# Designs tried in a protein design run: peptides against a protein of PDB entry 8HF1. Part 140

Target 1, 320 residues: chain A of PDB entry 8HF1
Amino acid sequence: NVMLYATKPTEVMVSFPHQEQVLTVTRLISAEIEKFYVSLDLMNIGVQPIRRSKSLQCLRDPSKKSFVKQLFNDFLYQMKEYGIYAASIAIISLIVEFDIKRRQAETLSVKLMHRTALTLCEKIRHLLVQKLQDMTYDDDDDNVNTEEVIMNFSTPKVQRFLMSLKVSFADKDPKDICCLVFVERRYTCKCIYGLLLNYIQSTPELRNVLTPQFMVGRNNISPDFESVLERKWQKSAIQQFRDGNANLMICSSVLEEGIDVQACNHVFILDPVKTFNMYVQSKGRARTTEAKFVLFTADKEREKTIQQIYQYRKAHNDIA

## One batch from the design tools (peptide; made by RFdiffusion4, then SolubleMPNN)

Design b2_p19_5_s1 (from b2_p19_5, 6 letters changed)
Fold by OpenDDE base, seed 3:
Structure b2_p19_5_s1 (fold): chain B 320 residues (1-320), chain A 19 residues (1-19)
Amino acid sequence: as target 1 above (320 residues)
Amino acid sequence: SEFLEISEEYQKELEEKFA
């Protein structure tokens, strides 16, 4: 009985400097969102038709305002954690969502609320794109999607992640690559996917090497809100990754849902490992010979991160 | 860059086995 000792992955910790400096453009955007929240709190959206009990109407209005605030709070998080370039991609997803909600609005007041949110998103997009263009000295080449622009407008965490991809995969055979990238938030999957498409296209050593896809975990929010199209798209993305038509998959919490992804040779954890389950499930996908499991940590949080990973390793060895 | 510069030792960090 040859016990196939499951080859333990090589665990790697990449450190990045903590960013203390807030850019002028990020302060302006944050101030515009705070002004919008004050105006949003003053908006009377509660004029739904009188036929339903006043109590049920009052409960629906907070949920619509709360959803708008959640999307902008998720955007502010992405701008802080991933940088201005990632924020320029993230804001497009808000524009699409608020345009859909504006069209689906049952009342003029709700339609106006979503239109005001959409107008703010277009202003934010303009401020972000203008700041990306300020580094392109050549007025004629509107190409804000260069390797240099992406790197300069990404946080130290994202810079180290992109460098780790370039060093790991430059000029390799695409067939020898099976890579997972884990992120915490659903909206981050699409944002990092858009960033990687532009980075790979601008990086000659990766252009014919990496083919990214993304997969979003099923939110515990009612399966009724997940469109039949989103479920079909997720199944297609998984199938492309299994067939080798994609060799890099960006995931949020997907392994907890029992999605059978093949054994990978690279697993990147872009966001902090917050749970023992996340550590075990993500590490458990790095099963090939010479597999790498890569963590990212801020220098200030390095000691705390090391202690937490040692506790998870001990707990995992006590169960195995 | 308006962000902090990337350490030149990034390749060494990628080879550092987390003990």
Scores: peptide ipSAE 0.024, ipTM 0.598, DockQ to the pose 0.062
Fold by OpenDDE base, seed 4:
Structure b2_p19_5_s1 (fold): chain B 320 residues (1-320), chain A 19 residues (1-19)
Amino acid sequence: as target 1 above (320 residues)
Amino acid sequence: SEFLEISEEYQKELEEKFA
């Protein structure tokens, strides 16, 4: 139980400017998704067979339309919160999911729905990649995975996060690094993981220093809906981090799920801390005074965030 | 507050290294 350890890490607040500028490409993508929602609402996919699985858990299988809308809403959130570069990685996960769902479709109408969603994802991917290429001065270098492109097409929050990683870990011994990165949403773990792989590979000072992994929390969906592959992958990722084969772990709600992770020298909170429990559990992984607990805040929300952290500190000291 | 002071120094260090 992480709450039993009084921890006094060095707490850091990194401020970033609020991004007001909406790029034309992000507006176009949002408009294409809204047009698709209108089309999706008009699609007759028939009565979904209520899977007679006796477990009350099947009642939460959202309508096949609701699941499609959820994935696109999750993508729109990634694009807004992390930027165009992160969105170019996030869209690949949607492509994979919709292709699987298309192949597993029990009806022609459901197959067509997932095919239409897939076609939209391919169009979105093309628009994103084209926009990433427009900033490459060298016409011949199709490599959109440079440090410059990643930085320029990331939100100020992600820019400051990447800067914080470079400042914190440049040219260090990988054995001296144990880092956690907390994100709010499960799908963000994979998106930020893909971004970090490309950033680390493009940044010489980090290339042999950081080895990232990610861990998605167990869906509050029944353990029966976790693919055997996802469970094997989670166990492997945890084991690699325990064995020191990975030194940076991206996670969502891992501590709430009782996953035993080692003490870390750095804990980054990439998304807003919404609960006292999240604050205590994440901070409780930074066990030494030399450990850093890093928070990110928009300048406009800095004061509100500081006051919230002081309230959490007070409440934590009253329990400890 | 010790928290704010460390945060401001760290923010400046980030800005100076990437300026």
Scores: peptide ipSAE 0.021, ipTM 0.620, DockQ to the pose 0.715
Fold by OpenDDE base, seed 1:
Structure b2_p19_5_s1 (fold): chain B 320 residues (1-320), chain A 19 residues (1-19)
Amino acid sequence: as target 1 above (320 residues)
Amino acid sequence: SEFLEISEEYQKELEEKFA
């Protein structure tokens, strides 16, 4: 029981500058998505059956249009929070999803809707890749996956996170590492996983040290969207982490789902801690005093974050 | 770099334990 352990990990706060730098490419992509939403609203796809999903998260309009908008909104969030490089990986997940939905479409109108969304994703991918290539003299797609390109096109938060990994784990024994990375959104797990694979591969000090995996919470996956492949992959990823074949796990904040993850010596909270439960559950994975619990905060939010963490510490001590 | 270069300041922040 995570609540019963007086976990006193070393808590570390990493600050990053709050940069509102909206790149021209980011503005263009956002404008193209907004234009697409106007077009999407005008599309006649017929009456969609209201599926009564009992999950509070599925209370978003069961319309096929609402799901398309959700994926693009999640992409826009990832682009804003993690940067252009992360967005170039995130868009591939949308391409895959819309191609699946296009093939599964029961009507021509729904097929055309998903085709239009897919065409927009390919345009966005091209714009992102072109922007990453502006720093590379060579047109080879492998040249955009360098440590330098990843760092330069990642937000200050992601840059600080990557530096945290490098400083914490450079040239260490992989067996001595058990790392959790918490993110708020399920789609961010896959995006940060792809970013970490490329970063680790491009960073000699980490290439043979860190083996990442990701885990998506099951309850956040609508049963209609959980592919058999995704379920198999999640089981495999958890098993690899248990067996020590992976030593870094990216997971969404939904640890409530009874996934028994071992005690870890490093816990990174990449996104803001929004709830007491998230604080207790994530911190409860760092059980020793030698374990590190690392938070990331914007400089402008540092004081507010500190006050919130003190409130959570107090509330945790009153229950323990 | 479109985002800030992160050098020496980061090492100091990793040493700052939450009091």
Scores: peptide ipSAE 0.023, ipTM 0.625, DockQ to the pose 0.061; fails the geometry check
Fold by OpenDDE base, seed 2:
Structure b2_p19_5_s1 (fold): chain B 320 residues (1-320), chain A 19 residues (1-19)
Amino acid sequence: as target 1 above (320 residues)
Amino acid sequence: SEFLEISEEYQKELEEKFA
């Protein structure tokens, strides 16, 4: 019995400086969202009929106001964690969502609520794009998608991540790459995917090397039309990654949902590892020869992160 | 630059192997 020693991936920790700099634009955007929340709380949208979906789980249709606040809170998180450039992509997803909800609105009051949210998103998008353009002497929208602009308007975490991709994959054969990138939130998958598309297109060493795709978790099987499109997109994305048409996959906690993803040679954890299961499942995808498992940590949290990973390693060895 | 410029020299120091 040759115990095939499962080749343990090389674990790598990338430290990044903690940035305390609060930009004027981010303060302005946050203040506009807070003003909007006050106005939103005062809006009378009427009693929404609880659509009892016939499926026994009476998931309380989240208050339409609560959903609006959730999307803006997720946006604020992305702007803080990933930077202004990532936020400029993330806001487009909110614009699309609020336009769909505005069109689907059964009442004038709900339609007006989503219209007000949409108008705020358009204002936020303008503020973000204008700030990105302040570094470009050219008014052309295409000029904001340069490697320099992406790097300068990304958080130190995202900068280190992009640099780690460039160092790891510059001028490599695309067939030799199977990369997973784990993020905490489903909306971060779309945001980081858009950022990576622009970064790869602006980086000559990566243009013909990396083909990104993204996958979001199935947990919210909303029967809505968007969920059908998202499910079709997910199936296509998984198939492209299996067929080798995509070699970098951005995932949220999807691996917990039993999606069979192939063995990879690189696994990046962009957000903090919060659970033992996340550690084991994500690390367990780095199974090829010379596989790397890369963690990102703020310098201030480095010691705490090290201790947490040692605890997870010990717990994993005690179960094996 | 409002964010830290990361020089290419830092690229080599970025990856600490976690033993």
Scores: peptide ipSAE 0.020, ipTM 0.595, DockQ to the pose 0.058

Design b2_p19_5_s2 (from b2_p19_5 with E4L E6I E12K E19A)
Fold by OpenDDE base, seed 4:
Structure b2_p19_5_s2 (fold): chain B 320 residues (1-320), chain A 19 residues (1-19)
Amino acid sequence: as target 1 above (320 residues)
Amino acid sequence: SEFLEISEKYEKELEEKFA
């Protein structure tokens, strides 16, 4: 029994101001989505064929309408929690998904539903991109992917996260970096991955230092609904991270799924820690002597977060 | 608390580099 004395990582909490700055564009987008929900509820898409697949798991194929609403609700969450810049990346994932669903539609009514959703996503994308361009002083530089634009159109949480990456990893050897970033939602992994690709490319101190990957948890949906492509991509992303070809991994619930990842020197928790198990598992990946475990909290929730961390630290010490 | 002191030091380092 090698008691792997897991060296306890240095725990850090970063506070950020709660910006309730509801931009006019975010209000307009929310209103357009609500208008679309009213229209969607009026759409007659017919009786969805109950796929007679005998497994109880098929009962969770949400009504095709419920899935559309879920994607837009997830988008609204990304826009609120991560900002307009992250939303401009998140909307592309919706466009791709609705275009696939439109092509795979078994009925004209379902095809029309996904087409209407796609048209709304294209309108939302235009509104977001236009707002990102309005802050570029140089009329000719259509490049909304500058460090300044990314920072200005990110929430304070994302700003503090990006600052933490720059401070922690500027001009370091890529081989000395093994970083995990935990997020709550599956769709956030891809959104933050796209944001980080653009931020790293626009930040000279990080451009040759950080190579991000993402991993989405296995949907609690039957492994039969995971596309063969998604499973291949997940295996490839994990392998790249194990081989050191990627040194930053964005993940949701990866440790709960028993995915074995290497010991890391940095673990960022971008979203609130909801469970003791998540705290222990994520912290347990920061195993190097100089490992950091970084949490983010809104100022208004700072005291509640501190108390929760002390409770988790106590409970962890009582088990160890 | 050592945790709060480390956190405050880290926040100051962030502010100083981005000010």
Scores: peptide ipSAE 0.499, ipTM 0.927, DockQ to the pose 0.727
Fold by OpenDDE base, seed 2:
Structure b2_p19_5_s2 (fold): chain B 320 residues (1-320), chain A 19 residues (1-19)
Amino acid sequence: as target 1 above (320 residues)
Amino acid sequence: SEFLEISEKYEKELEEKFA
């Protein structure tokens, strides 16, 4: 009985400087969103029928206003955590969502609310793109997707993540790569996916090496909010990753019980590990020989992160 | 700690490549 010693992945912690991106543009965007919230609270959209979604668990505030605020709050989080470049991608997802909601509006007042939100998103998009173009001498939109622009307008966390990808995977055989990237939030998956597509395309050493894909865990999404298209996309994304047509997968949650994902050689945790379960399940995907499990921490949180990792390691050894 | 040594080595490899 050769006990297949489950090769424990090599754990790595990458520290990044805590830089508050004190950019005038981020302050302006935040102030415009706050002004919009004041105007939104004053909007009379009428009594919305409480569609009790039969799925009891997601007490989504049935308020259409609450959902609008949630999307902008998620955007503000992404801009803060990932930077202006990531925010320029994230805002497009809001534009799409508000345009869909505007078209689906049953009342003129609700239609107007979503139109106002959409107009704000277009203003935000313009402010972000203009700021990205300040580094480019050329007015062409394609010039904002360079490695330099992506790096300069990303947070130190994202910079260290991109550096880690370039160090780990430059000029490697795509077949030797199975990479998972875990993020906290659903919308971050698509944002980081878009960022990675542009970064990989702008980085010669990665263009033919990394093929990214993204998926959102089903357990965090009420089936009522998953479009048929989103479900098809998720199934296709998982299949591409299983077939080796994609070798880097961005996930917002640990892949549900029953999504058999192959053993990976790299697992990146882009956001702080909040739970022991997330630690064990994400680390448990790094199962190949010489597998790496990479965590990112701000320098100011380094000691706290180290202590948390030691606690999780101890707790994991006590269960094993 | 082996964990810290591995982490510091990996951080240095990142810095050297992007310096």
Scores: peptide ipSAE 0.485, ipTM 0.922, DockQ to the pose 0.710
Fold by OpenDDE base, seed 3:
Structure b2_p19_5_s2 (fold): chain B 320 residues (1-320), chain A 19 residues (1-19)
Amino acid sequence: as target 1 above (320 residues)
Amino acid sequence: SEFLEISEKYEKELEEKFA
């Protein structure tokens, strides 16, 4: 009985410079969101009666304001962690969500709140797109989706990730590629998916090589809020990845829930590994011969990250 | 450690291809 020793993946840590993007546009956007929070706190949207049912607590007016603040806080996080180009894609998801909530509003006050949030998102989108256009010296080519624009308006972490994709997959056979990309937040999956579609389309060496998909984790929020459409999309995306019609999958924590994804030859962890479970579950997907497990770390956190990886490797070897 | 040597080699390969 040849115990097929599961080939341990090659672990790689890529360092990136910790640059705070001190752009005037990011400061302006942050200031406009803070002004909006002050106005939002003053808005009287009504007080829904405190009915004791746990299900009706989610319908309270404080929860509606809290949800609006959560979406803008997630946007601010994406702008900081991934850059202005990623933020220009992320803001579209907020526009779609606030338009849906505006249409579903039961009261005029709630409708006005979501309309005010939507107007702010359109202003933010304009500021971001204008800043992306300012670097295209050619007034005539409105194409803000070039490799150069994507790289220049991405954080050093995203730059190193895109470089790692190009080096790993340039001019390869699509059939030889099975890649996973892990991110922490649900909304980051859609943002990085949109960025990768534009980057792959603008990069000749990747255009016919990589076909991305994304999977969004089931929110622990009631399965009733997950549209039947979102569940169908997730099943379709998984099936396309299993059939080889997609060879790169972006995931947020979903693989911890026992989604049977094929053995992958590349696993990228774009955000910091916060738990031993995340480390084991993500690394456990890199099972092919010569599989790579790639982590990204800021230079300032490099020593702390190395110590944490050694602790996880030791704990994993003690269980295996 | 083998992990640091592999990481340094991979970072160097990235720098050489994008220099």
Scores: peptide ipSAE 0.495, ipTM 0.926, DockQ to the pose 0.750
Fold by OpenDDE base, seed 1:
Structure b2_p19_5_s2 (fold): chain B 320 residues (1-320), chain A 19 residues (1-19)
Amino acid sequence: as target 1 above (320 residues)
Amino acid sequence: SEFLEISEKYEKELEEKFA
């Protein structure tokens, strides 16, 4: 019972400047996705035969177009919220998904739809990688994963998060670290995981200190859609974190569903806290007074965030 | 508030290390 632990963690709010992404590349990518949606709406993929044996997701989107739009909308969100560097990792997940869907296509029209989506993802990837390379004098592809490139092409929120990791964990014993990072969206777990792998590898002070893992939230849609592979991965990731083989876990809000994770000494909330339940459940993972519960807020929303935190603290004290 | 003081101190510690 997460509420029974009397020790309240130290709450910290980190402010970050609200920068509108003025980057021409992000505008170009957004325009290409919008153009693709117009084309996608014009595609006649026919009525897909509802095979009884195919999982409920194939039943929910007869056109399979909504799923394609969802993936690109999630990508656009990640690019906006986390920056170009995170977007360059996020687009790879779309490429993998659309390639799987292309191979599994039952009709030529569905195959063509996924192929067109894949071609757009490859174009987006190229635009992102080129923009990352613009800061590197050397054309070596390995040079885009430097601490400097990651920091410069991340949003101020992600910059402050990475700074907070470096300050909090530089030169510490890996065994003394138990860190949770909460994000709102399932797909954000993967892109932030990839970003952290590259950042940790490029940051000498963290390279042998932090071992990240991610947990893919359970698909709320149906346990039948969790591939046996995804369920195995989730169990393995949680076990690695319990065994101390990983000391930083990235999770979507789905950790609220009763995944028993050990008491953590750091909990980072990378995205805005939207509900009292999320506040209590995430904060309740930090069980010691020495534990830090770190929130990130845009400067423009600082006052609103402070008021929300005070309301949540009051409500939590009234229940405790 | 103690919360704001702790937050300001932590932000300052971040700025001092990355300045």
Scores: peptide ipSAE 0.471, ipTM 0.918, DockQ to the pose 0.743

